# Designs tried in a protein design run: peptides against a protein of PDB entry 6A30. Part 94

Target 1, 150 residues: chain A of PDB entry 6A30
Amino acid sequence: AQDADNVLQPIMDLLDSNLTLFAKICEKTVLKRVLKELWKLVMNTMERTIVLPPLTDQTMIGTLLRKHGKGLEKGRVKLPSHSDGTQMIFNAAKELGQLSKLKDHMVREEAKSLTPKQCAVVELALDTIKQYFHAGGVGLKKTFLEKSPD

## One batch from the design tools (peptide; made by RFdiffusion4, then SolubleMPNN)

Design b2_p23_2_s3 (from b2_p23_2, 12 letters changed)
Fold by OpenDDE base, seed 3:
Structure b2_p23_2_s3 (fold): chain B 150 residues (1-150), chain A 23 residues (1-23)
Amino acid sequence: as target 1 above (150 residues)
Amino acid sequence: DEELKELRQKLLQPYQDLLQKAA
């Protein structure tokens, strides 16, 4: 449980920060689209984490996500006027793009097989994230979440 | 705005429940 929390906490902090931002600037329909993109990003990151040698340091994904998440906090430019929302979306998209680049950097490490313990942690993490995005039925549809290649 | 706040809370709730069970 503690190992799973160590992996999940940085991801959930990032998701919460992004959702808080998007909830302020986006309509409901736009927010759903953002959720879909965030889901894809998280799933792709998790998939790469699964395929990637267990970064033994749970701290590295957490630190990478935290460094990118803290980059989000420092990048909280006090957006002044009407042009601010578009720029915030652009900055958020840019940060998501950086997460995608992080994904590319992670893939280059030799695919070490996950230990059974690491697999169990990843499975628990994936289940939790699916529940998060489903949100008791008000979020993304189960069918959409299940179609993502595990 | 309130609907979006509610959605956010519903998204976070499963994770919060998990953390409470693990503590």
Scores: peptide ipSAE 0.134, ipTM 0.678, DockQ to the pose 0.415
Fold by OpenDDE base, seed 1:
Structure b2_p23_2_s3 (fold): chain B 150 residues (1-150), chain A 23 residues (1-23)
Amino acid sequence: as target 1 above (150 residues)
Amino acid sequence: DEELKELRQKLLQPYQDLLQKAA
């Protein structure tokens, strides 16, 4: 459980920060689209964390996720009209897109095979994240979550 | 706003439950 928390905490902090922001600025229909993009981002990040040695990358991923999460807080500019909300979503999407580009610069360290313990932690983390995005049925559909490469 | 707060709480609940089990 502690090992799973160490993996999940940075991701959940990012998700909570983003959800808090998006819940304030987005309607329900837009929020569902944002959740889909966040799901893709989280899955891509986890896939890379599995392929990359978990210990060194946790700090880098945590730092990268924290840096991008804090960047969203500084934009406490007065919520101007409809056009500015779209621009904020665009900027947030652009920042999320930059996380995808950071994807290419992460040094392909040799894919260390996960130990059985590490596999169990990752499986628990993945299950928790799936439950998070499903949100008892009000979030993403189970069928959508199951199609993600495990 | 209340509906969005409820959604956020439902999203976070599985993680909160995990943390409670670990404590």
Scores: peptide ipSAE 0.125, ipTM 0.676, DockQ to the pose 0.392
Fold by OpenDDE base, seed 5:
Structure b2_p23_2_s3 (fold): chain B 150 residues (1-150), chain A 23 residues (1-23)
Amino acid sequence: as target 1 above (150 residues)
Amino acid sequence: DEELKELRQKLLQPYQDLLQKAA
């Protein structure tokens, strides 16, 4: 449970921050597109972390996401007045771009076997993330989430 | 703002449930 929290907390903080920003400036159709991109990013990040040495898997996820999450928070330009839609879109694009930098900090290594404990943590984390993106039916479709590589 | 709040709550609920089970 504690291990799962260590993995999920940085992810949830990052996702909440980004979704809060995009929900303010985007219509529902655009927001769905953003959710799809975030889903892909999270899945790719997890995949890369799993292939890292077992001893650093959880720590690496947490550290990388926290670093970029803080970067997003610090770099979060106060959205100007609602009247400047162009600037808001630009800021949103910048925030998303910063999130994508997570990939550059992940080192891809050969996939190593996880311990049973690590497998349980990953399974729990993946299930929680899928539920998060589904959001009781208002988010991404279950069929889309199940087809995405874990 | 209310719509945003509702969306955020729905998105975060699975994580909150996990934390509650762990406590």
Scores: peptide ipSAE 0.116, ipTM 0.667, DockQ to the pose 0.458
Fold by OpenDDE base, seed 2:
Structure b2_p23_2_s3 (fold): chain B 150 residues (1-150), chain A 23 residues (1-23)
Amino acid sequence: as target 1 above (150 residues)
Amino acid sequence: DEELKELRQKLLQPYQDLLQKAA
């Protein structure tokens, strides 16, 4: 549990900060859309950070952020300031890209394979993140979270 | 403001539960 906390703390701090901001500026329907995009970003970033070598991590994160940023820009998100809201989401995605540091916590060695202990930590972390995004039923649906690639 | 506080609390609750288990 302590190891999972070490992994989760940076993620939770970032998510809390960004979601607090988005909750202030977005209506409920828009907020749910933002949550879905953030969920995708978190999951994809974690997967790539764990599976891919360090040299590719930065490039892959950059590519992910660019793809999602463009997708959000093309998406008609009814934000009070469309430009500002889109930029904020993009910035949040960029900050989530810093989760590459998760590799240092989860994969102590540059090994492509996780030890059983590391797998348990990742599993606990992922479960906690899913629960976070579900938010006791007011966030994303469990069915949506379970279908997301881990 | 109360709605935002409630949302934040619900979002953070799973993490807080984890911290309590780790302590």
Scores: peptide ipSAE 0.126, ipTM 0.691, DockQ to the pose 0.471

Design b2_p23_2_s4 (from b2_p23_2, 10 letters changed)
Fold by OpenDDE base, seed 5:
Structure b2_p23_2_s4 (fold): chain B 150 residues (1-150), chain A 23 residues (1-23)
Amino acid sequence: as target 1 above (150 residues)
Amino acid sequence: DEELEEIRAKFRQPREDLLRQAE
């Protein structure tokens, strides 16, 4: 559990900081949309980090930012200023680049496969993240989180 | 903002639970 927390701490601290800002500026419906995009970003980052170890963190983030940045613009996110909301998510995604620390803890350079211990840590981390995004029911629906591609 | 703090608490709770289980 401590290992899982060590992995999650940077992500959750970042998310907490950003959620504070989003909750202040976004209506409930907009907040849910933001959460969905963040969820996708987190899941994709984790997937790429685990499945594609050779990819640099910068390339992963850059690819995710390009894919999801366009998605956010297409979403009628009535943010007070479209530019500010997009920039905030962009900044959040950049800060999620600190997920490089996740790579160092989870991916042994030489092992194509996670050890059983690492798998357990990842599973625990994923479960915790799902719970985080659900946030006791105020966040994303469980059905949405469960249907997300692993 | 009390409502905002309540929302934040709900988001933080999963991690707090994780930490409590590690102890």
Scores: peptide ipSAE 0.340, ipTM 0.836, DockQ to the pose 0.517
Fold by OpenDDE base, seed 2:
Structure b2_p23_2_s4 (fold): chain B 150 residues (1-150), chain A 23 residues (1-23)
Amino acid sequence: as target 1 above (150 residues)
Amino acid sequence: DEELEEIRAKFRQPREDLLRQAE
């Protein structure tokens, strides 16, 4: 469980920070759409991270996420006009999109088969992320999360 | 905003549950 948390922590901290912002500025319907896109991105990132040796990539993702997360805290976010909220979503999406580009720099280490322990950690992490996105029913539907092709 | 804090709590709860299970 601790290993799973260590894997999830950078992603969850980023998601928590961004979702707080999104929940403030987005209507419920928009929030759900954002969550769907974030879900796809997180699943894609995890798939890539799992296929890539877990240790080196987590530190890079965490460092990148930490550098970008600190930038968001400083601004006395005057509740920006509708235009500013869209720009913030765009910037957040761009930052998350840069995580997708990290894919190209993530050393294609040969798909070493995950050890059974690593598989268990990943499964636990995935389950926790599904629960996160479901958020006790305020987030995405369980059926959507279950049908998401791994 | 109490409603926003409640929403945040729901998103954080799964991780908190995971950490509790590790103890």
Scores: peptide ipSAE 0.349, ipTM 0.841, DockQ to the pose 0.497
Fold by OpenDDE base, seed 1:
Structure b2_p23_2_s4 (fold): chain B 150 residues (1-150), chain A 23 residues (1-23)
Amino acid sequence: as target 1 above (150 residues)
Amino acid sequence: DEELEEIRAKFRQPREDLLRQAE
């Protein structure tokens, strides 16, 4: 559990910081939409970081945002700030580029494959992230989270 | 904002539970 927390701490700190911003400026329905996009981003980033060789954070994030960011219709969310909801997600994703450190915390620099212990840590970390996004029922539905690749 | 803090608490709870299990 402590090892899983050590891996999650940077991610959760970044997510908490962004959540504060999102909760202040987003209505509940908009917040859920943002959470869905963040969920996709986090899961894809973790998958690529663990399974694939390290990519440049900027290139990886840019590719993920191009793929998933299309779902936010640019025009309709009058955010009180002139920043497009898409731009906010882009900025959040840029900050979440630090997720590349997840690999550094879990996988030894020389090992491309996870040990059984590391696999257990990853599983616990993923479960915790699912619970985070569910947030006791105020976040994403469990059924949605279970359909995502884990 | 009490409502905002309540929402944030729900998001933080899973990690707090994880930390409690490590104690």
Scores: peptide ipSAE 0.339, ipTM 0.836, DockQ to the pose 0.482
Fold by OpenDDE base, seed 3:
Structure b2_p23_2_s4 (fold): chain B 150 residues (1-150), chain A 23 residues (1-23)
Amino acid sequence: as target 1 above (150 residues)
Amino acid sequence: DEELEEIRAKFRQPREDLLRQAE
C-alpha cells in the first residue's frame, strides 16, 4: 500500500490542483466530459509508460496530446466559447502527459516485464485512480471506468 | 464555496483510504 501511494502521489496532487480550476470554470456536464478525457489520458499515459519501451517522454506526450488534446479542441468537449478555458484544459492535459515520469516509480528496469510484486502495486494504484475518478458517485460512472483499457 | 469543497473531498477520499490502510 505504501508503494502504491508513492506512485500515486504525484498524479493525485496534479489532478487535485486541476480539478479546482475545472470545477470553477466548467458547468457540471462539461466537467464530466473533461473528466472522461482526463481519464483516458491518464490511463493511456500509464499504459504506454509501463508497457511500451523504448519511447521517449516527448514521443509519448506528443502522441497523447495529438489524440486527446485535439479531441478537446475539436469540440468533443463543448466548452463555452471562452478560448481561455479551452486553453487551460489543454495545458492541464499537457501537464498530465508529463506523467511519463511514473515509469521511474513503477518500473526499475527498462524493457522488462513487471515482477509479481510490481504488478500488485500497479493494480492497487489503478484501483485507487478508478475510485478517484468515480468520487463517490459525483464523478464518472463505474461502468465507464471498468470498460476502459487497463 | 462549501459545495465545491464537498466535491473536492469526494475526490480526495480514495487516497485517504489508501493511506489509512498503509498505517
Scores: peptide ipSAE 0.337, ipTM 0.837, DockQ to the pose 0.496

Design b2_p23_3_s1 (from b2_p23_3, 13 letters changed)
Fold by OpenDDE base, seed 2:
Structure b2_p23_3_s1 (fold): chain B 150 residues (1-150), chain A 23 residues (1-23)
Amino acid sequence: as target 1 above (150 residues)
Amino acid sequence: DEKEKEEKERKEEIEKLRKYARS
């Protein structure tokens, strides 16, 4: 439980921060697509965070959070002109794309067989994240979450 | 008015997500 919470908390903080941003800037249809990409990202990040030593992933998540968080602090609620919202989506997509490239770099690290403890943490974390993304039926469909290639 | 309504609904959906994750 505690180990799973330690892995999940940074991911949940990242999700909360990103969902807040995407809620403000994305239309409903775009938001659904973003949620699907975030799901894939979270699954990949979680797999890495559990498989890789905790030090490298915390810095990566922290660096991602710090890059995104510093952009949000300029609190002048100028109603983003349609152009500003599009640019923010583009920047967010670019950052997601960089995370995908980071995926390709880290997938090359040998799929070390997860220890039974790591597998149990992954399963618990996966269930929690599935529940989060399902969000009582307002988020992603259960069928999508179950059929997503892990 | 319709865009404002859609934005409100979107904010409410995300608030539900956050509440669910914290629960």
Scores: peptide ipSAE 0.073, ipTM 0.500, DockQ to the pose 0.203; fails the geometry check
Fold by OpenDDE base, seed 3:
Structure b2_p23_3_s1 (fold): chain B 150 residues (1-150), chain A 23 residues (1-23)
Amino acid sequence: as target 1 above (150 residues)
Amino acid sequence: DEKEKEEKERKEEIEKLRKYARS
């Protein structure tokens, strides 16, 4: 339980911060697309965190999250002009694309079978994240979350 | 305005997401 909470809390904090921003700048249809891409990102990041050795996990998530978060802290986010918002989404999509390429590199490493303990942590984390993204029916559809190949 | 209503609905949906994540 506590180990799963330690992994999930940074992810939840990131999601809360990004959802606030995306809600302000995105229309409802765009927001749904952004949520789907965030779901893929979270699933891929969590898979890497659980499969990689514990020492690299906090630093890699923290570095991935800090590389995205440090750009947001300093500036009074002048509402980017409509053009700048599109460019930010494009840059975020490009970074997501780079993370997908990293999946192709990690799949090439001999994926050691997860230990029963690691499997239990993954299952608990997946259930919690699915519940978060579903949010009582206002978020992503359960069928999408269950059928996601990620 | 229809735009103000849509913005209010989006804020309410996000607040529900946040409350659920904290529970």
Scores: peptide ipSAE 0.063, ipTM 0.494, DockQ to the pose 0.176; fails the geometry check
Fold by OpenDDE base, seed 4:
Structure b2_p23_3_s1 (fold): chain B 150 residues (1-150), chain A 23 residues (1-23)
Amino acid sequence: as target 1 above (150 residues)
Amino acid sequence: DEKEKEEKERKEEIEKLRKYARS
């Protein structure tokens, strides 16, 4: 539980921040696409975090997420004009797309068999994240979350 | 009015996500 929470909390904080932004700037259809990309990002980040040797620093999950999220400076997100919102989505999608390429590189690293403990943490984290993304039916469809190759 | 409704629905959906994440 605690290990899962340590992994999940930074992810949830990032998701909350990004979802707030995307809800303001995205149409419903775009929002769903963004959610799908965020799902992939989260899955990839979790895979890395769990497969990578124990990242001693809680800061590294935050840093992995922040290295990909550093464009969100704490600045008062002025409601971007429609043009700025599109560019932000494009940039976010581009960053997320680069993460998918990084998945292909990680699959080549020896699939160190997750320890049973790591598997349990992953399962718990995945369930929590799936529920978060599903959000009682207003988010991503359960079928998508379950069939995700990530 | 339709745009306002759609924006409201989006905000409500995100708020549900947040509430769920915090529960």
Scores: peptide ipSAE 0.069, ipTM 0.497, DockQ to the pose 0.199; fails the geometry check
Fold by OpenDDE base, seed 1:
Structure b2_p23_3_s1 (fold): chain B 150 residues (1-150), chain A 23 residues (1-23)
Amino acid sequence: as target 1 above (150 residues)
Amino acid sequence: DEKEKEEKERKEEIEKLRKYARS
């Protein structure tokens, strides 16, 4: 439980921040596509966080998130003009793209078999994330979450 | 009014996701 929470909390904070932004800017159809891409990102990040030594990844994810999170607090929520919304989508897409590139660089490490403890943490984390993304039926379809390559 | 209603519905959906994740 605690190990799963330690892995999940940074991911959930990232998801909460990004989902709030995307909900404001994206239409319903675009939001569903964004949720699917976030799902892929979460699965990939979780795989790395559990396979890689815990000390380096929490600091990297936390540092990446903290560097980007500091910019949001100071701004008086001016209703973003239509132009500001487009720039925010572009910036969010750029951030997601950078995280995807980080994926391509790290996937070159041979898929080390997870230890039984790591597998148990992954399974618990996956169930929690699947429940989060399903959100009682308002989020992603169960069939999509189950068929996604874990 | 319809656009505002759709935005409200999306915000409510995200808030449900957040509550579920924290639970």
Scores: peptide ipSAE 0.071, ipTM 0.500, DockQ to the pose 0.217; fails the geometry check

Design b2_p23_3_s2 (from b2_p23_3, 12 letters changed)
Fold by OpenDDE base, seed 2:
Structure b2_p23_3_s2 (fold): chain B 150 residues (1-150), chain A 23 residues (1-23)
Amino acid sequence: as target 1 above (150 residues)
Amino acid sequence: EEEEKEKKELEKLKKELRESARK
């Protein structure tokens, strides 16, 4: 449990910060698309973090996510004109797109069989993240979260 | 009316996300 929390907490903190911002600036349809991409990213990041013991540095996930998130923090939130919101979404989508390239690098990492302990941590983490992304029914559909190819 | 519903759902999402972060 504590190991799962240690892995999840940095991801959750980042998600909360970014999703709160996205929820403020994005329309519902755009937000839903962003949530789907973030879901994929989180799943991939968790897989890496749990499967690759040496990347335990919270700093790397935080730095990878912060390097991608820092592009979003710089703007003094003037109420973005419609143009500024679109540019922020575009930048966020571009950052997420760069993270999708990280997926291609992950697929090349030999699927080392997760230890039973790692599997249990992944399962617990997945359930927590599914609940988070479902967000009481206003987020992603349960069916999508369950059918997402891990 | 549809825009207002969308806004309410978005505020609900924000609330649920914040509450989930606290648990």
Scores: peptide ipSAE 0.055, ipTM 0.486, DockQ to the pose 0.148
Fold by OpenDDE base, seed 4:
Structure b2_p23_3_s2 (fold): chain B 150 residues (1-150), chain A 23 residues (1-23)
Amino acid sequence: as target 1 above (150 residues)
Amino acid sequence: EEEEKEKKELEKLKKELRESARK
């Protein structure tokens, strides 16, 4: 549990920050698309973090998330004017699109069999993230989260 | 009205996130 929480907390903090921004700038339909891409990002980040260096997970998740999130930190959340909102969505989509390329790199690394402990952490983390993204039905559909190939 | 609805949905999302993280 604690190991899962340590992995999840940085992700959740990032997600909370990004969701706040996206909910302000995105229509409901766009928000759902953004959530789907964030889901993929989170899944990919978790997979990498858990598979590659089990001992540096917090720092690496934080670093991976920060490396992907550093573009977001500097902007004082000025209420985006309509034009700024579109550009922010575009930039966010571009960042998320770069993460899709990250998927191709993950497939090539020999799937080091996760230890049973790592598997348990992943499962707990996935359940928590699924609940988060579902958000009582206001987020992503459970069916999408369960069928996600990520 | 739509913006307020989205804000409420987001706030609900955040609340549920925080509640799920506490369990």
Scores: peptide ipSAE 0.064, ipTM 0.516, DockQ to the pose 0.232
Fold by OpenDDE base, seed 3:
Structure b2_p23_3_s2 (fold): chain B 150 residues (1-150), chain A 23 residues (1-23)
Amino acid sequence: as target 1 above (150 residues)
Amino acid sequence: EEEEKEKKELEKLKKELRESARK
């Protein structure tokens, strides 16, 4: 339980910060798409963190998510005209898409079967994140979260 | 009205997130 909380807390803090920003900038339809891509990113990052040997501290998840999130910070948010915000989201989605391709490269490495302990941590973390993204029905649909191939 | 609805949904999302993190 405590190990799962230590992995989830940095992810949740980052999601809270980014969701607040995206909700201010994005229309409802764009926000839903961003949430779907963030879900995929979180799932992939969590899988990597649990599957990769314990050597990469809380700092690496935070740094991977922050490095992809900091690509958003260095752009002086001049409130770009509505068109420029769409381009930034598209670029962020493109970078997220490249992370998805990195999944295909990692899946090719010998999927060392997760130990039963690692599987239990993954399941607990997944349930917490699903509840987060569902947000009592205002977020992503349960059917999407359950059927996600990620 | 649509902006106010979106703000309320976001506030609800944040509240549920905080409650989930506390459990």
Scores: peptide ipSAE 0.058, ipTM 0.504, DockQ to the pose 0.162; fails the geometry check
Fold by OpenDDE base, seed 1:
Structure b2_p23_3_s2 (fold): chain B 150 residues (1-150), chain A 23 residues (1-23)
Amino acid sequence: as target 1 above (150 residues)
Amino acid sequence: EEEEKEKKELEKLKKELRESARK
């Protein structure tokens, strides 16, 4: 439970921050597409974070999150001009792209078979994330979450 | 009206998120 919470909390904080931003700047159709891409990203990150030894990941995820989080604090809420919204989407897309590059570095570590303990943590984390992304029916469809390539 | 509806759905999503994290 505590290990699952330690993995999930940074992801949940990232999702809450990004969803708040995306919902302000995106139309409904764009938001749904962003949610689908975030779902894929979260699933891929979890698969890798749980397969990788826990020690290096908190520092890497924390450093990645902290480097990206510092940019949001100092901006006085000026109404994003259309140019600022585009730049925010571009920065968010760039961040997602950098997370995709982190994907390439993590793919090189051999698909170590998950221990039964790691499998149980993954299952609990997946159920929590599925509930999050479903969000009582306002988020992604259950059928999409269940048919997502595990 | 559609924007306000979308905002309400988002606030519902955030609320459910916070409730799931507390559990």
Scores: peptide ipSAE 0.060, ipTM 0.506, DockQ to the pose 0.171

Design b2_p23_3_s3 (from b2_p23_3, 12 letters changed)
Fold by OpenDDE base, seed 5:
Structure b2_p23_3_s3 (fold): chain B 150 residues (1-150), chain A 23 residues (1-23)
Amino acid sequence: as target 1 above (150 residues)
Amino acid sequence: SELERLLEELKEEKEKLRKSRAS
């Protein structure tokens, strides 16, 4: 349980910091694309956290999130008035670009075989993350979450 | 709006996860 919490905490912090902002600035179709990119980032982050030594992983994830999340100021993004569709698209494209940059810092390490303990943590984490991203049916489709190659 | 609903569902799932961690 505690190990699963340690893996999930950085992921939840990432989601909390970004999803509120993206929901404010993205139209429905763009938001779905953002959620897909977040899913990929979450999977890569989880892989890194499980494969690397726990202390080094948390520090690296925190540092990466802090370096790239600083541009995601919780600042009052003045909701562009609904009339400025161009500004909304521009903001959404900018945020997607930031997510892609963050993903590129998730260096894929060679997949070592997981220990039984690591497998149990992965299973618990995956179930929790899938539920979160599905969001009662308004988020990502279950079929996407189950068949994702990430 | 659908976006507001999504945010509410995500908040609820976050709270469920928080409660699960506390147990």
Scores: peptide ipSAE 0.015, ipTM 0.438, DockQ to the pose 0.119
Fold by OpenDDE base, seed 1:
Structure b2_p23_3_s3 (fold): chain B 150 residues (1-150), chain A 23 residues (1-23)
Amino acid sequence: as target 1 above (150 residues)
Amino acid sequence: SELERLLEELKEEKEKLRKSRAS
């Protein structure tokens, strides 16, 4: 449980911050597509984070997430014009894309089989993430989450 | 690069939806 929370917390903090913004700016159809892509990204990031030794990754992910999270705190966010909202989505997703580059540095250890403990953490983490992305029925469909190859 | 491509696709879809509603 604690190990799963340590892996999930940085991802959940990122998702909570970005999805709230996306829900406000995106139309329903666009939001569903964004959620599907975020689901794939989260699954890939989680798999790599659990396969890698937990201690080194928390500091790197935490530092990367902390550096990028500071930009949203300051100003009285005037409802950005449609152009500004699109640019914010682009910047947020560019930040998520940098997590994908972190993925490339983490690829070297992907060849290791998961230990039974890591498998249990993955299973617990998957259930939590599925519940989050389902979001009480307003998010992704349960059938999509269960059938996703990611 | 893949995420940037997906974002561009989402921007294009949003613009198509905006144009369809304005029409």
Scores: peptide ipSAE 0.016, ipTM 0.441, DockQ to the pose 0.022
Fold by OpenDDE base, seed 2:
Structure b2_p23_3_s3 (fold): chain B 150 residues (1-150), chain A 23 residues (1-23)
Amino acid sequence: as target 1 above (150 residues)
Amino acid sequence: SELERLLEELKEEKEKLRKSRAS
């Protein structure tokens, strides 16, 4: 449980900050696309956080959060004109894109077989994240979450 | 709006998770 919490907390902090922002600025259709990309990102981050040694992962997640947090501070959301909203979405998409690029720079440690303990942590974390992304039925569909190849 | 509802659900789920961790 504690190990799962240690993995989940940075991810949840990332999700909370970003999803709150995106939900405020995005149209429903755009938000759904963002949620799908975030889902992929979370799955990839979890895999790395659990498989990689804890010390390198916290610094990486912290660095990611810090880079994203700087984007949040400038968001004194004046009700952006349509142009400003589009720019915010573009910036958010760019930030998500940078996170995906970090995937490529993180050494694909060969999918080491997860230990039984790591598997249990992953399963618990996945259930929690699926529930969060489903968001009482207004988020991602359960069928999508269960069939996700990520 | 649906977006406001989504935000509220996300907040509620966050709180549920916090409570679960505290137990």
Scores: peptide ipSAE 0.017, ipTM 0.448, DockQ to the pose 0.126
Fold by OpenDDE base, seed 3:
Structure b2_p23_3_s3 (fold): chain B 150 residues (1-150), chain A 23 residues (1-23)
Amino acid sequence: as target 1 above (150 residues)
Amino acid sequence: SELERLLEELKEEKEKLRKSRAS
């Protein structure tokens, strides 16, 4: 339980911050697409955080989170003009793309089989994240979450 | 309205998760 909480807390903080921002700037259709991409990102990040040694991933996720979070500390987020919103989405997509490239570098490490303990942590984390993304039925469909190849 | 509902449900799920961690 404690190990799962340690993995989930940074992810939940990231999701809360990004979803709040995207909900303000995106139309419904765009938001659904963003949610699907965030789901993929979260699944990939969880796999890495659980499979890879704890020290490097917390620092990388924490550094990525801090780089994004420091932009939010300064004053009233003026609703960026339509042009500024597009640029923020583009920057967020670019950063997501960099995380995807990090996947290609990390997957080259030998696919160590998950230990039974790691499997239990993954299962607990997956259930929690599925509930979060489903959001009582208004978020992502259960069928999408269950059939995700990620 | 649908977006507002989604945001409210996300807040509720966050609170449920917080309570589960505190127990």
Scores: peptide ipSAE 0.016, ipTM 0.442, DockQ to the pose 0.124

